# Peptides against a protein of PDB entry 3ESW: the designs that were tried, part 120

Target 1, 322 residues: chain A of PDB entry 3ESW
Amino acid sequence: NNIDFDSIAKMLLIKYKDFILSKFKKAAPVENIRFQNLVHTNQFAQGVLGQSQHLCTVYDNPSWHSIVLETLDLDLIYKNVDKEFAKDGHAEGENIYTDYLVKELLRYFKQDFFKWCNKPDCNHCGQNTSENMTPLGSQGPNGEESKFNCGTVEIYKCNRCGNITRFPRYNDPIKLLETRKGRCGEWCNLFTLILKSFGLDVRYVWNREDHVWCEYFSNFLNRWVHVDSCEQSFDQPYIYSINWNKKMSYCIAFGKDGVVDVSKRYILQNELPRDQIKEEDLKFLCQFITKRLRYSLNDDEIYQLACRDEQEQIELIRGKTQ

## One batch from the design tools (peptide; made by RFdiffusion4, then SolubleMPNN)

Design b2_p18_8_s4 (from b2_p18_8, 11 letters changed)
Fold by OpenDDE base, seed 1:
Structure b2_p18_8_s4 (fold): chain B 322 residues (1-322), chain A 18 residues (1-18)
Amino acid sequence: as target 1 above (322 residues)
Amino acid sequence: SKDLMLVNQILELEKLMS
């Protein structure tokens, strides 16, 4: 009896596809109850849900993408990408071009476009006066600042002229295209939008220990790649744990297609206690939110994304991010 | 071949998660 191995393989693939698709069906009543109870009883879970409601969808705005592309020096960016691609890229195929683009965007953003702001310059004394600035505290936004999703304004006094300078912490990334300054939050917010504006698959990574960065899905590398705009870093997930010797507990990635615990990619040493939620409950939460985000997708899209998810999980378990 | 690799990867994951 010649076992038609090809026929068996096809049948197994069909059954497997059906099995995967079954996991993305509408949540059972028991899962909804578990989700509601978890979000109402666990503060960390509530925080993850709240972040997902914003970060997973806010950057999918075509109007914002147009404004970004009109604001950036695209001629300079593509000139530099083409120059680097011409050196090495022809042998590796077209997919590597996007990696060169992301690397140039990191360079352009840090070197030419955006500025780190620990303290603002004095509005009266001008540039390079931040050393003379004393923090007085924080207050709510005024009527103008409130138009740009500003929750907090840092207040500084100049030690030389005595004038007050306001540093609004804007959450509107379009306002950040104008102000072109901030800390890790403003950097990551605007840079996430920039990457999205080029049609890239991007996630926002939140670290509980007060840092944020991006991940980009490289078609060339066929994986999620660490991207930190503050550090001009591409594919260096180890920089926090190893180079900074940073202690961390949780890293959560937020994208349009899912929420993923990526802690294993970045927490290589100095792990802090993961005591904010049970591991099983965090896994359930991320899967539940991901299922909701994919509810409108067709079966083929769901299957392709599920395959990517499984590949990422294998990577995270094996510790082979590089 | 890609689909078979995926099935094997998932089966490996299921074994690692059990």
Scores: peptide ipSAE 0.013, ipTM 0.449, DockQ to the pose 0.484; fails the geometry check
Fold by OpenDDE base, seed 3:
Structure b2_p18_8_s4 (fold): chain B 322 residues (1-322), chain A 18 residues (1-18)
Amino acid sequence: as target 1 above (322 residues)
Amino acid sequence: SKDLMLVNQILELEKLMS
């Protein structure tokens, strides 16, 4: 009897779809209790939940997307994308074009648009005066700075003129379109919004050891791709562990469709103790938040996202980029 | 098929997680 492998495959897919859909049903009372207990008893879990409440939804703002697209030099961006796309001689494919777009956005953002701010320039002495700036500490925002989701303001004194310059650490990405300067937090925040404004699937990656970056889902590569705006880096997840020799414990990705522990993608060596939460509890937490984020999705959307999640988990376990 | 490949990947993942 010729084993109808196609029939078996179809049957397995149906069973798998049903199994996946069963996991995304309304949480059982026991799961809700476990979740509540975890976030009330574990500080790391509470932190992940708090970050998810902001980072998973804040960038899905159509008004902000419009403001971003109106602010960027789209003519320059698309001219450069078209130029690079034409060089590779590939047949016109929407899927690979987005990879070129992200690479150009990385270039444009770092080279033309945004500035790294270790120290601010003196407001009185003008441009290129940051070398004359001495840090005095940090304080709370004033009444004007507080309008733009500012948590802290770094205070600097100019050694030349003696004047005080304020460097507010804005969390409002629309304000960052105006200020066009910051550190890894401001860079990642605004760049995440920029990528989202082009209709891309994007995650914000938080590292416990004081760095942040993005991932975008490449339809061409059919996987999540590392994107660091500070480094103009595309698909180089190794840069932190290998090139920087950075020690890390946790990398958590936050997106509209889920929260995922992506530590295995980035922590290739110099792993710090993962002692903030039990691995089983972290896995449960991420799955529970992801389930809540997908609650309004239909069965087909849930199934497609679950297939993507499973492929990512396989990638993370094998340590092989497909 | 893409679907069969996915099923095999899932089965392999389940084996790795057991």
Scores: peptide ipSAE 0.005, ipTM 0.415, DockQ to the pose 0.579
Fold by OpenDDE base, seed 4:
Structure b2_p18_8_s4 (fold): chain B 322 residues (1-322), chain A 18 residues (1-18)
Amino acid sequence: as target 1 above (322 residues)
Amino acid sequence: SKDLMLVNQILELEKLMS
């Protein structure tokens, strides 16, 4: 009996697809109850949900993408990408070009476009006066600052002229295209939008221990790649745990297609207690939110994303980037 | 095929979870 291996493979594939698709069906009533109870009883779960409601969708704005592309020096960016791409002997049309683009965007953003702001310059004394600034504390936004999704304003007094300078912590990334300054929050926020504006698959990574960065899905590497705009870092997930010796408990990635606990990628040593939520409940939460984000997708899209998820889970378990 | 890679990956995951 010639075993038609092709027929068996096709049947197995169909059954596997059906199995995967079954996982992404509408949540059962019991899952909804579990979810509701979890987000009402666990503050960390509520925080993850709240972040997902914003971060998973906010960057998928075509009007913002247009504004970004109109604001960036695209001629300079592509000139530099093309130069480095050609230097390494790659042919046109290779998926690796996008990795060069992301690396140039990291360079451009840090070196040419955006500024780190420990302290603002004095509005009265002008440029390079931040050394003269004394923090007085933080307050709520005024009426003008509130137009740009500002949650907090840092207040500084100039030691030279005595004037007050406000440093609004804007969460509107379009306002950040104008201000072109901030800390890790502003950097990551605007840089996430920039990457999205180039049509890239991007996630926003939140670390509980007061840092944020991006992940980019490299079609060349066929995996999620660490991207930190503050550090001009590409594929260096170890920088926090190893280079900074940072203690961390949670790293959660937020993207349009899912929420993923990526802690295993970044927490390589000095792990803090993961005491904010039960591991099973966090896994359930991320899966539940991910299912909801995929409800409008077709079966082929769901299947492709499930394949990507499986690859990532293998990577995270092995602790090795393939 | 992407599908064969997936099957192998699932089998590897099952081995790692066992």
Scores: peptide ipSAE 0.007, ipTM 0.426, DockQ to the pose 0.451
Fold by OpenDDE base, seed 5:
Structure b2_p18_8_s4 (fold): chain B 322 residues (1-322), chain A 18 residues (1-18)
Amino acid sequence: as target 1 above (322 residues)
Amino acid sequence: SKDLMLVNQILELEKLMS
């Protein structure tokens, strides 16, 4: 009997698809109990949940996407993308265009659009006066600042004129389109929205050791790609551990379709103790939140995302041997 | 096929987890 390998392969694929889909069914009562106990007893788990409730969905706002696209110099951006694509991209296929787009957005954002703000300029003395600014501390927002999801305002005194300058740490990315300045938080927040506004699959990566960046899913590279707007960095996950010699414990990626521990991508050396949660509990937590985020998706969407998840897990296990 | 590639990836993942 000629073993119909094609028939066997098809049958295995069907069974595999059914198996994958079964994992994304409604959580069992035991899983819900485990989840509730974990988030109520573990502060790190509660933090991950809280971040997921915001970061996984906030950027999926069509009104914000329109405002972003109306604010950016799209003519310049696409002109530059088209120019770079015309040089090298045609040989590599249409999917590489998005990689060129992200690279140009990194350039445009850092060079033309947004500014790093270690200290604000003095509101009275004008531009290039940040050197004269002394931090006095932080306070809550005033009535105007509160309109733009501001939790903290840094207060500075000008050594030259004695006036107070407020640096509100806005979390409203639309306000950041106006202010055009911030630190890693504001940079990553607005840049995540910018990438989303171009219809890209984007994750917000939170590092416990006070840094944040993005990942986008490259259809050309068929993987999640590190993107840091502050550094104008594309596909350089090593910059923190190797170049900065940064010590890190956790890197968690938050996207509309899932929450993933991406620590293995970025923590290449100088790993800090991972003592905030048990590894099994963190894995469970990320999977549970991911499952909830996918409850409204159809079987084909769930299957495609599960395929991406498995590919990413293989990548993260294999490490740099690619 | 994309599906065959996926099956191979799963089999590789199982080998790495073992």
Scores: peptide ipSAE 0.009, ipTM 0.498, DockQ to the pose 0.511

## One batch from the design tools (peptide; made by RFdiffusion4, then SolubleMPNN)

Design b2_p19_1_s1 (from b2_p19_1, 15 letters changed)
Fold by OpenDDE base, seed 1:
Structure b2_p19_1_s1 (fold): chain B 322 residues (1-322), chain A 19 residues (1-19)
Amino acid sequence: as target 1 above (322 residues)
Amino acid sequence: EDEELLKLFELIQEMLKKL
């Protein structure tokens, strides 16, 4: 009896697809109860849920993408990308062009477009006066600042002229296209929107120890790639643990298609206690939110994303990016 | 358990790519 290996392979593929899809079916009542109990009883879980409700969807705004693309110097960006691609890119295939684009966007954003603001310049004394600024604390936004999703305003006094300068911490990324300054939060917020505006698959990575960055899904590398706009860094997930010797406990990635614990990619040494939530509960939470984000997708989209998720989990467990 | 399951799925995916 000639074993029809092709028929067996097709049957196995169908059964495997059905099995994967079964995990993305509507949650059972018991899972909903577990989820509700977890987010109501665990503050870390509540925080992850709250962040997911914003970060997973806010950047999927076509009007914002248009405004971004109209604001950036696209001629300069593509000129530089084309120049770098012409050197080596043709040998590696077309998909590498997007890696060159992301690298140029990192350069452009840090060098030409956005500014780090540890302390603001004095509004009265003008440019390069931040050295004269003393922090007085933080307060709520005024009526004008409140229009741009501002939760906090840092207040500074000039040691030279005695005048007060306000530094609003805007969360509206469109306002950041105007102000062009901030810290890691403003940098990552606007840079995430910039990458999304080029049609890229992007995640916002939150670290519990007061840092944030991006991940980009490289079609060339066929994996999620670390991207830090503050550091002009591409594919250097080790910079925090190794170069900075930073201690960290949690890194959570937020994207339109899922929420993923990516701690294993970035926490290579100096791990802090992971005591904010049980590991099983965090895994459940991320999977549950991811499942909800995919409810509107068709079976083929769900399957493709599930295969990508699995490859990422294998990568994270094996440490293949080290 | 998760690592073993992931290894199994990786193996299945590798087998499926060879078909």
Scores: peptide ipSAE 0.018, ipTM 0.560, DockQ to the pose 0.471
Fold by OpenDDE base, seed 2:
Structure b2_p19_1_s1 (fold): chain B 322 residues (1-322), chain A 19 residues (1-19)
Amino acid sequence: as target 1 above (322 residues)
Amino acid sequence: EDEELLKLFELIQEMLKKL
């Protein structure tokens, strides 16, 4: 009896696909109840949900992508990418070009485009006057600042001229294309939009311990790649735990197709207590939100994403980049 | 559960690579 292994393999693949797809069907009433109870009773869960409602969708704006592409020096960017690709990229195939693009975008953004703002310059004294600035505190936005999704304005007094300078913490990334300055929040916000504007698969990574960065899905590496615009860092997930010796509890990635606990990628040492939510409830929460984000996708898209999610989980458990 | 799932996935991936 020649076992038709090919036929069996095909049947197994069909059954496996159906099994995977079954996980992404509309949530059962019991799952909805569990979800509602979790977000109403757990503040961390509510925070993750709130972030997902914004971060998973806000960057998928074609009008914003156009504005970004019109604002960047694309000629310079592509010239530099082409130059680096011409050295070594041809040996690795076309998929590596996107890795060179992301690396150049990191360079361009940090070196040519955006500025770190620990303290603003004095609006009266001009450039390079931040050293003279004393923080007075924070206040709500004025009527103009409120137009650009500003929640907080940092207030500074110039020790030289006595004038007040406002540093609005804008959350509108289009306004950040104009202001071209900020801290990790503004950097990551705008850089996430920039990467999305090139049609890349990008996640916004929130760390509970006051840092944020991106992940980019590299088709060349076939995995999620750490990307930090502040550090001009590509594929250095260890930077926080090892180089900074940062203590961390949670790293949550927010993308259009899902919410993922990526803590295992970044928390390599100095792990803080994960006491904000039960691990099972966090896993459930991320899966539930991810499931909702995928409700409009077809079966093939769902299956492809599920395979990608599985590979990521394997990577996160093994601690090895494939 | 995660280890058994991993083993199953590895097996499936190995099977897929052999197809």
Scores: peptide ipSAE 0.017, ipTM 0.529, DockQ to the pose 0.383; fails the geometry check
Fold by OpenDDE base, seed 3:
Structure b2_p19_1_s1 (fold): chain B 322 residues (1-322), chain A 19 residues (1-19)
Amino acid sequence: as target 1 above (322 residues)
Amino acid sequence: EDEELLKLFELIQEMLKKL
């Protein structure tokens, strides 16, 4: 009896698909209770939920994408991408073009478009006067600043002219297209939107230790790729733990299709205590939110995303960038 | 348990690439 291995393989794949899809069915009442209890009793869980409600969906705005694309020098960007892509003679296939695009967007954003702002310039003295600025503290937004999702305004006094300069910490990424300045929060916020505006799969990575960056899903590399606009960094997840010797406890990625604990990608040494939530509860929380984000997807979309998730988990466990 | 499932998933993915 010749064992029809092909038939067996096909049957296994069908059963496997069904098994995977079964995990994404509507949450059982017990899971809903567990989720509600967790987010009501654990502050970290509540924070992750709150972030997911914003970060997972805010960048999926076609009107914002249009405004971004109208604001960027697309001719310059694509000229540079085409130039770099042409050097490799297409040997690596068309999917690598997107990696070149992201690398150019990193260059363009840092070098040509956006500015790091430790302290603002004096509104009265003009450009390159930040050295003369003394912080006075922070206050709430005024009526104009409040229009642009501003939670905090840093106040500075000019040592030269004595005038007050306000530095609103805007969370509206469209306002950031105008202001063209900020710190890691503003950089990551706008850069996440920029990447999304090119139709890319992007996640916002929140680190508990006051840094934020992006991940891009490279179709060429077939994995999530670290992207830090502040550092003009592509595929360098080690920069925080190794290069900066940064101590970290949690890195959580927020995307339209899921919430993922990506701490293992970035926390390579100097791990701080992970004492904010039980590991099993964090895993449950991320899975539960991810499941909710996928409720409207069809079985094929769910299956493809689940395959990507499992590949990512393999990567994170093995520490091998494929 | 998660590692075994991941290994199984990899094996399935490798099998899929051969089909």
Scores: peptide ipSAE 0.018, ipTM 0.541, DockQ to the pose 0.470
Fold by OpenDDE base, seed 5:
Structure b2_p19_1_s1 (fold): chain B 322 residues (1-322), chain A 19 residues (1-19)
Amino acid sequence: as target 1 above (322 residues)
Amino acid sequence: EDEELLKLFELIQEMLKKL
């Protein structure tokens, strides 16, 4: 009996689609109760929810995308992308062009556009004076700094002139287009917006151990790709655990279409205790938030995203980012 | 249940690659 694998596959796909769509229906009362109890009783869950309320939607701002595109040297960027694509990309098709674009944006951002700020330069002494700056601590924003979603201002004294220099930690990415400097938070914030401004599917990855980066969904590679603007890194998820020997417990990705525990992609060794929440509760939380983010999507959009989610879960289980 | 669904999805994907 030749098993009609085509007929079986079609039947399974129909049943699978129906099953997936059933998961994205309105939450049952019991799920809502579980969710409310979890976020009220578990601080880590509350933190994940709070981050999702901001990070999942803040970058989907068309006015910000326009400002970004008007600010970047698009002629230089596309010239460099076209140059690299012309060497290697023609055989692999048009989807690889976006990977070259992201790689060039990483280069452009780090080399030409944005600056790492360990310490600010002295506002009085001018450029290359950061070595003379002594930290005095942190303060709340002043009236001007408060206009740009600033929660903290680092205060520095110049050892040469004695003047105070303020380093506001701006969370407004449009202000960061002006200031052109920061640490991992400012880098990742603005770079996430930049990638979004090119119409890319991007997630913001939060690591509990004080680092942040992006993921981009590559249509060429058909997976989520690690992107770190600070490191000019593309598809190197191992850099933290292996190269830095960093100890980590949680990596959570926040995107418009979902919240995902991506710890398995990045925590390859030196895992810290995952003691902030039960694994089943974290899984439930991420799924519940993801479900809410998808409530306005149609059945086909839900199905396509769910297929992508399952492929990612298979990847994360198999360790096949190699 | 999730492991069974993953296995089913894998099976479907493998079947689709053979079509």
Scores: peptide ipSAE 0.018, ipTM 0.530, DockQ to the pose 0.581

